# Peptides against a protein of PDB entry 4Y8H: the designs that were tried, part 39

Target 1, 222 residues: chain A of PDB entry 4Y8H
Amino acid sequence: TTIVGVKFNNGVVIAADTRSTQGPIVADKNCAKLHRISPKIWCAGAGTAADTEAVTQLIGSNIELHSLYTSREPRVVSALQMLKQHLFKYQGHIGAYLIVAGVDPTGSHLFSIHAHGSTDVGYYLSLGSGSLAAMAVLESHWKQDLTKEEAIKLASDAIQAGIWNDLGSGSNVDVCVMEIGKDAEYLRNYLTPNVREEKQKSYKFPRGTTAVLKESIVNICD

## One batch from the design tools (peptide; made by RFdiffusion4, then SolubleMPNN)

Design b2_p15_6_s1 (from b2_p15_6, 7 letters changed)
Fold by OpenDDE base, seed 5:
Structure b2_p15_6_s1 (fold): chain B 222 residues (1-222), chain A 15 residues (1-15)
Amino acid sequence: as target 1 above (222 residues)
Amino acid sequence: SVADARNARAAALLS
């Protein structure tokens, strides 16, 4: 997995690759690693797919209840706190590594969470097996005061570094853009750089393509 | 039937 988050001047973008693996096997070529916690709070997940999905759904449900109870829009820091407390309680046994991002009445936010419940803050972040490939791109091209377009490009370039260089990453780039004062833009398969061309030849050969070299009839009944 | 155990936590490591 390669997941990234990048802050820009008026919001935050998160991006992910779309490969799921089971050891050496590609389990899914086009899985969704971006999860909605609330309408304007999204996360990207690495680690155990079931744990990332389940924990984000659980916190998403509790954030909705909290929002209704408080008569307030959900805050990214509330989601962060609920996620980290839940993960810490399970001492890293819930294999969720998350980049949590969003916009709320207090502004735009970008955080990361590790399975043991530690949290980080930054203007750009990467997680997953492709995180170093992504970080090499981020460290080379990140600057202050990014535009929305520059941040989407930087995030997508960082995910592509994972797609091309990390065995655990592949296929497509998913993006979610959360800009202040706008709805979240979920760009499923924003880039599809691994579309296979039409097969040049049929692999269904006519009968008789494989020659019979020898035939023997053996009576097996005594 | 035991065959439905394929729901082993396919730790789809979102590696």
Scores: peptide ipSAE 0.108, ipTM 0.600, DockQ to the pose 0.064; fails the geometry check
Fold by OpenDDE base, seed 1:
Structure b2_p15_6_s1 (fold): chain B 222 residues (1-222), chain A 15 residues (1-15)
Amino acid sequence: as target 1 above (222 residues)
Amino acid sequence: SVADARNARAAALLS
């Protein structure tokens, strides 16, 4: 997996690759690693696919209840705190590594969470097996006061570094843009750089291509 | 165990 987050002047972008693996096997070529916690709070997940999905759904549900109870829009720091306390309780046995990002009434936020419940903050972050490939791009091209378009490009270039160089990463780039004062823009398959060309030939031969050399009928009642 | 490696393999990793 390669997941990234990049802050820009008026919001935050997260991006992910779309490969799921089971050891040496590609389990899914186009899995979704971006999860909605709330309308304007999204996360990217690395680690165990079931754990990333389950923990983000659980916190998403509890954030909705908390929002209703408080009559307030969900805050990224509330999601961060709920996630880290849950993960810490399970002592790293829930294999979720998350980049959590969003916009709320306090502004734009970008955090990471590790499976043991530690949290980091930054203007750009990467996680997963492709994180070093992504970070090489981020460290080379990140600057303060990025535009939305520059941040989307930087995030997508960082994910592509994972796609091309990390065995655990591959296929497509998914993006989610969270800009202050706007709805979240989920760009599923924003880039599809691994579309296979049309097959030049078919292995579907005419019926009868394989000759029958011998046939025998055996009565089993004798 | 081989079973533990299989269970770890059966978990789809977003590695």
Scores: peptide ipSAE 0.126, ipTM 0.599, DockQ to the pose 0.051; fails the geometry check
Fold by OpenDDE base, seed 3:
Structure b2_p15_6_s1 (fold): chain B 222 residues (1-222), chain A 15 residues (1-15)
Amino acid sequence: as target 1 above (222 residues)
Amino acid sequence: SVADARNARAAALLS
């Protein structure tokens, strides 16, 4: 997995690759690693696929209830705290590694969470097996005061570095843009750089390629 | 156990 987050002047972008693996096997070529916690709070997940999805759905449900109870839009720091406390309670046995980002009435936010419940803050972050490939791009091209377009490009270039150089990463780039004063923009398959060409040969042989040499009916009832 | 290693392999790791 390669997941990234990048802050820009008026918001935050997160991005992910779309490969799922089971050891040396590609389990899914186009899985979704971006999860909605609330309308304007999204996360990217690495680690165990079921754990990343289940924990973000659980916290998303509790954030909705909290928003209704408080009569307030949900805050990214509330989601962060709920995720942290839940993951820490399970001592890293819930294999969720998350980049959590969003916009709320206090501004734009970007955080990371590890499975044991530690959290980090930054202007740009990467996680997963492709995180070093992504970070090489981020460290080379990140600057203060990025535009929306520059941040989307930087995030997508960082995910592509994981796609090309990390065995655990591959296929497509998904993006979610969270800008202050706007709805979240979820861009599923924003880039599809790995469209497979048509196979040179077909295994569909003409009928009769293998002749029937003998037929026999066997009664298997007594 | 060998069973624990098989269950760990059956989990789709978003590595």
Scores: peptide ipSAE 0.121, ipTM 0.589, DockQ to the pose 0.048; fails the geometry check
Fold by OpenDDE base, seed 2:
Structure b2_p15_6_s1 (fold): chain B 222 residues (1-222), chain A 15 residues (1-15)
Amino acid sequence: as target 1 above (222 residues)
Amino acid sequence: SVADARNARAAALLS
């Protein structure tokens, strides 16, 4: 997996690749790694697919209840705290590594969470097996005061670095843009750089295409 | 075995 988050002047973007793996096997070529916690709070998940999905759904449900109870829009720091406390309780046995981002009445936010419940903050972040490939792009091209378009490009270029250089990453780029004062923009398959070429020929030959040139019977019993 | 590692990794790792 390669997941990234990038802050820009008026919001935050997250992006992910779309490969799911089971060791050396590609389990899914076009999985969704971006999860909605609330309308304006999204996360990207690395680690165990079931754990990332389940924990984000659980916290999403609790954030909705909390929002209704408090009569307040959901805050990214509330989602961060709930995720952190839940993951810490399970001592890293819930294999979720998350980039959590969003917009709320306090502004735009970008955080990361590790499976043991540690959290980081930054203007740009990467996680997953492709994180070093992504970080090489981020460190080379990140600047202050990015525009929305520059941040989407930087995030998608960083995911592509994972797609090309990390075995755990592949296929497509998904993007979610969370801008202050707007609805979240989920861009499923924003880039599809791995479309397979059409097969030029059929590999199905009729029976008898390979001739039997010689047959021999050998007795192996003494 | 590689098969046991596949079943133990039957968790689709979004590695």
Scores: peptide ipSAE 0.119, ipTM 0.600, DockQ to the pose 0.066; fails the geometry check

Design b2_p15_6_s2 (from b2_p15_6, 6 letters changed)
Fold by OpenDDE base, seed 5:
Structure b2_p15_6_s2 (fold): chain B 222 residues (1-222), chain A 15 residues (1-15)
Amino acid sequence: as target 1 above (222 residues)
Amino acid sequence: SVFDRANARADEILS
C-alpha cells in the first residue's frame, strides 16, 4: 500500500493506490483505500484492510451521531482523537495505519495515526509499504503554498512512485480533495496507469511451429 | 464521554 496526504493553500488532498495483496497474491486490483469518516473528513488506510475499514466505520458512525446530536459539523481533530484513543486501547492489535484529513469550520487538517495510537502532523505525509518511494517524491517536489492542482499532481506522482517501486502497491490512483468551502471531491480511479492495452503482437503461431514428437491414439473403453 | 473528551481536546488544540 501507498497512501499520501498533501496540504494545499485552500484545503487538503489524500491519495492511495488500489492494490490489495495476500502474501504474494494480488487479491484485488481496484481496492478502495480511501474511506469517508464524514462528508468532509476522509482517511486513507494501510495495514490490515479489515481493521482499517472497521475502525473508520466505527468512528464515522460515532461522529455522525455526535454531529446530529450537537447540530455541529464534525472536526478533524475530534475524529483524530477518537481514532487515536481506539487504536491505543488495543495497543497495536488493530493493524490500522491511517492518514486522516479534512476540512471543518476551523480550516484544513492533515494527520497520520499509527497502529499503536501515535499521531503526527504535517503538510505532507506518506504511509504503507510504498511510503519511502512516495516520500522521495514528496521531499523532492513539495513546496509551501501549493495550489489545488499542484497538490493533486504531487499526491498522484507520489502514489505512482509507490506503484512503480513497491511490490505491495499497484494499479490505480484514487484521490480525495477536501477544499474549504466546497464539498469533498472523491476521484475514484483518478489515474489508471496500468490499464492493459491490446496486445500489439499476436501469439497465434502457424500450425507446425511446435514439432510433434509423439502421437498416440488411445481408445477409452467403458 | 469519549465525545466530550474529543471535543475538549479539539478545543485545546485550537486555542
Scores: peptide ipSAE 0.023, ipTM 0.566, DockQ to the pose 0.022
Fold by OpenDDE base, seed 1:
Structure b2_p15_6_s2 (fold): chain B 222 residues (1-222), chain A 15 residues (1-15)
Amino acid sequence: as target 1 above (222 residues)
Amino acid sequence: SVFDRANARADEILS
């Protein structure tokens, strides 16, 4: 897995590859690793797929209830705290590694959470088996005051670095853009670099294309 | 706020 987050001037972008593996086997070429916690708070998950999905759904449900109760838009830090406390409670038995990002009335945010509940903050982050490849791209090309388009490109380039260099990462690039004052933009399969091109040549030849080189007639009655 | 502290920490780490 390769997951990344990148802050830009007016929001945050997260991105992920779409390969799911079971040991050495590719189980799914197009799994979704970006999860919605709330309309404007999304996370990318690495680790055990079932655990990442379960924990994000649980926190998402609780955040929704809290938002309804308070009549307030949910805050990224609230989601972060709930995720952190939940993962800490289980002492790493939940194999979920998350990049949590979003926009709220306080601004744009980007965090990471490890399975034991430790958290980090930054302008750019990467997790997963492809994180080193992704981070090489991020560290080389990240700058202050990125535009939305530059951030999307940087995030997608970082994911592609994971796809090309990490055996645990592959297939497509998913992107989610969370810009202040706008709805979240989930770009499923933003890049599909491994789509098989149409065969340039058809191997369907018309009948009779193969020449008969030799014909022999044998009388069976002699 | 937690947000302000987080941003301050981020700036510290990245400085």
Scores: peptide ipSAE 0.014, ipTM 0.411, DockQ to the pose 0.019
Fold by OpenDDE base, seed 4:
Structure b2_p15_6_s2 (fold): chain B 222 residues (1-222), chain A 15 residues (1-15)
Amino acid sequence: as target 1 above (222 residues)
Amino acid sequence: SVFDRANARADEILS
């Protein structure tokens, strides 16, 4: 997995690859690793897919209930605190590494949470097995006062670095843009660099194209 | 509010 977050002048962008692996096997080529906690607060998840989805769903549900009860828009720091406390409670047994980002009445925010509940803050972050490759891109090209478009490009480039250099990352790039004063924009499959070109030739051969040289029928049912 | 408490705790942790 490669997940990244990048702050820009008026908001925050998160991005993720879409490869899911089980050991040496690619289990899913188009896994969604961006999760909505609230309309304007999203997470990117690395680690165990089931754990990341479960924890974000739980916190999202709780935040929604609290938001309705208080009649207030949720804050990113509230989501962060709830996630942190939950992960800490389980002492790393929940294999969830999260980039938490969003906009709220206090502004735009970008945080990371590790499985044991430790948190970090920054203008750009990367997590997952492809985080080193992603961070190389981020460190090289990040600057202050990024535009939305520059931040999307930077995040996407960082994810692609993970896709090309990390065996655990691959396939497509998902992006979520959270800009102050706007609705969140979830851009599923924003980039699809590995889309197979349409086959120029049909591989459907007429029956009989290949001569049968030998036929053996083996009954495997005892 | 719950959010105010969460925010206060978050602020404490992030300070």
Scores: peptide ipSAE 0.020, ipTM 0.608, DockQ to the pose 0.022
Fold by OpenDDE base, seed 3:
Structure b2_p15_6_s2 (fold): chain B 222 residues (1-222), chain A 15 residues (1-15)
Amino acid sequence: as target 1 above (222 residues)
Amino acid sequence: SVFDRANARADEILS
């Protein structure tokens, strides 16, 4: 997996590759690693697929209830706190490694969470087996005061570094853009650089390629 | 359910 987050002048972008694996096997060539916690709070997940999906849905449900109870829009730091407390309680046995990002009434935010419950903050972050390939791109090209377009380009280039150089990453780039004052923009398969070309040959031969030399009908009831 | 789908992917890894 390669997942990244990048802050820009008016919001935050997260991105992910679309490969899942089972040991040496590619299980899914186009899985979705971006999850909605709330309308304006999204995360990218690495680790165990079931755990990343289940934990984000659990916290998403509780964030919705909390928002209704408080009559306030959900905050990214609330989701962060709920996630880290849950993960810490299970001492790393829930294999979820997350980049959490969003916009709320206090501004734009970008965090990471590890399975044991530690959290980090930054203007750009990467996680997964492709994180070093992604970070090489981020460290080379990140600057202060990025535009939305520059941040999307930087994030997608960082994911592509994982796709091309990490065995655990592959296929496509998914993106989610969370800009202050706007709805979140989920861009499923924003880039599809690995479309398979038509196969050169087919093993479907014309009927009659193998000749029938003899036919016999035998009654087995008598 | 949502949880049934998640459990079906318990052995699937997002490396």
Scores: peptide ipSAE 0.249, ipTM 0.717, DockQ to the pose 0.110; fails the geometry check

Design b2_p15_6_s3 (from b2_p15_6, 7 letters changed)
Fold by OpenDDE base, seed 4:
Structure b2_p15_6_s3 (fold): chain B 222 residues (1-222), chain A 15 residues (1-15)
Amino acid sequence: as target 1 above (222 residues)
Amino acid sequence: SVSDRANERARELLS
């Protein structure tokens, strides 16, 4: 997995690759690693896919209840705290490594959370097996006062670095843009750099192409 | 093996 977050002048962007793996096997070529906690708070997940999905859903539900109870729009720091406390409670057994980002009445925010409940803050972050590849791009090209378009490009370039250089990352780039005063923009498959070319040959063979050389009927119950 | 599962889990965590 490669996940990134980048702050820009009026918001935050998160991005992820779309490869899911089971050991050496590509389990899914187009999995969704961006999760909605609330309408304007999104999370990118690395680690165990089931854990990232489950924890974000749980915190999303609790954030909604908290928002209703307080009559306030959800805050990114509230989501961060709930995630942190939950992950810490489970002592790293929930394999969720998260980049949490969003906009709220206090502004735009970008955080990361590790499975044991530690948290970081920054203008740009990367997690996952592709995090070093992504960080190489981020460190090389990040600047202060990024525009929305520059941040989307930077985030997508960082994810592509993971796609090309990390075995655990691949296929497509998903993006979510959270700009102050706007709805979140979820860009599923924003980039699809690994589209299969049309096969030059058909692998559809006529029926009977493979001759039956031997037939045996075996009763299994005997 | 337990070690393979641990390594797989570690790889999944890093993935």
Scores: peptide ipSAE 0.015, ipTM 0.359, DockQ to the pose 0.043; fails the geometry check
Fold by OpenDDE base, seed 5:
Structure b2_p15_6_s3 (fold): chain B 222 residues (1-222), chain A 15 residues (1-15)
Amino acid sequence: as target 1 above (222 residues)
Amino acid sequence: SVSDRANERARELLS
């Protein structure tokens, strides 16, 4: 997995690859690693896919209830705190590594959470097996005051670095853009750089291409 | 750093 988050001048973007693996096997070529906690708060998940999905759904449900009770839009820091406390309670046994991002009445936010419940904050973040490949791109090209378009490009380039260089990452780039004053823009398969072209050659050989070296007929019925 | 180890462990879990 390669997941990234990038802050820009008016919001935050998160992105992910779409490969799911089971050891050396590609289990899913087009899995969704971006999860909605609330309409304007999204996360990217790395680690155990079931754990990332389950924990984000649980916190999403609790955030919705909290929002209804308080009559307030959900805050990213509330989601962060709930995720952190939940993961800490389970002492790293829930294998969820998350980039949590969103917009709320206090502005745009970008955080990371590790399975043991530690949190970090930054203008750009990467997690997953492709995180170093992504970080090489982020460290090379990140600047202050990114535009929305620059941030989407930077995030997608960072995910592509994971796709090309990390065995655990592959296929497509998913993006979610959370801009202040707008609805979240979920761009499923924003880039599809691994679409298989039509096979130029067929490996269907005519019968007889392989020479028969020996033939024997054995009667096996009495 | 703790972050580097966490990323490395996350790499192992996601490999």
Scores: peptide ipSAE 0.014, ipTM 0.388, DockQ to the pose 0.036
Fold by OpenDDE base, seed 1:
Structure b2_p15_6_s3 (fold): chain B 222 residues (1-222), chain A 15 residues (1-15)
Amino acid sequence: as target 1 above (222 residues)
Amino acid sequence: SVSDRANERARELLS
């Protein structure tokens, strides 16, 4: 997996690759690793796919209830706190490594969470097996005051570094853009750089292409 | 062991 987050002047972008693996096997070529916690708070997940999905759904549900109870828009720091406390409680047994990002009434936020419940903050972050490949791109090209378009490009270039250089990463780039004052923009398959060309030939031959060389009828009742 | 493979799978899935 390669997941990244990048802050820009008016919001935050997260991106992910779309390969799911089971050891050396590609289980899914186009899985979704971006999860919605709330309308304007999204998460990218690395680690155990079931755990990342389950924990983000659980916290998403609790954030919705909290929002209704308080009559307030959900805050990224509330989601962060709920996630880290939950993960810490399970002492790393929930294999979720998350980049949590969003916009709320306090601004734009970007955090990471590890399975043991530690948290980090930054202007750019990467996690997963492809994180070093992604970070090489981020460290080389990140600057202050990125535009939305520059941040999307940087995030997608960082994911592509994972796709090309990490065995655990592959296929497509998914992006989610969370800009202040706008709805979240989920760009499923923003890039599809691994579309296979049409096969030049078909190996689907007509029935009867293989000749019958010999036939015998045996009576089994004698 | 089956446990080692489960732990390896868990580590590989964490990638």
Scores: peptide ipSAE 0.021, ipTM 0.452, DockQ to the pose 0.040
Fold by OpenDDE base, seed 3:
Structure b2_p15_6_s3 (fold): chain B 222 residues (1-222), chain A 15 residues (1-15)
Amino acid sequence: as target 1 above (222 residues)
Amino acid sequence: SVSDRANERARELLS
């Protein structure tokens, strides 16, 4: 997996690759690794796919209840706190490594969470097996005051570095853009750089390719 | 519910 987050002048972008693996096997070529916690709070997940999905759904439900109870839009830091407390309670046995990002009434936010419940803050972050390939791109090209377009480009280039160089990453780039004062923009398959070409030949041979040399009918009943 | 409409709008923006 390669997942990234990048802050820009008026919001935050997260991105992910679309490969799922089981050991050396590609289980899914176009899985979704971006999860909605709330309308304006999204996360990217690495680690155990079932755990990343289950924990984000659980916290998403609790964030909705909290928002209704408080009559307030959910905050990214509230989602962060709920996630980290849950993960810490399970001492890393829930294999969720998350980049959590969003916009709320306090502004735009970008965080990471590890399975043991530690959290980091940054203007750009990467996680997963492709994180070093992604970070090489981020460290080379990140600057302050990125535009939305520059941040999407940087995030997508960082994911592509994982796609090309990490065995655990592959296929497509998914993006989610969370800009202050706008709805979240989820761009499923924003890039599809690995479209499979048509196979040059079919193994469907014409009838009669193997000649029938002899036929015999045997009665098995007395 | 308010939840269902928020989920539906987010899905419609994805379609």
Scores: peptide ipSAE 0.009, ipTM 0.339, DockQ to the pose 0.073; fails the geometry check

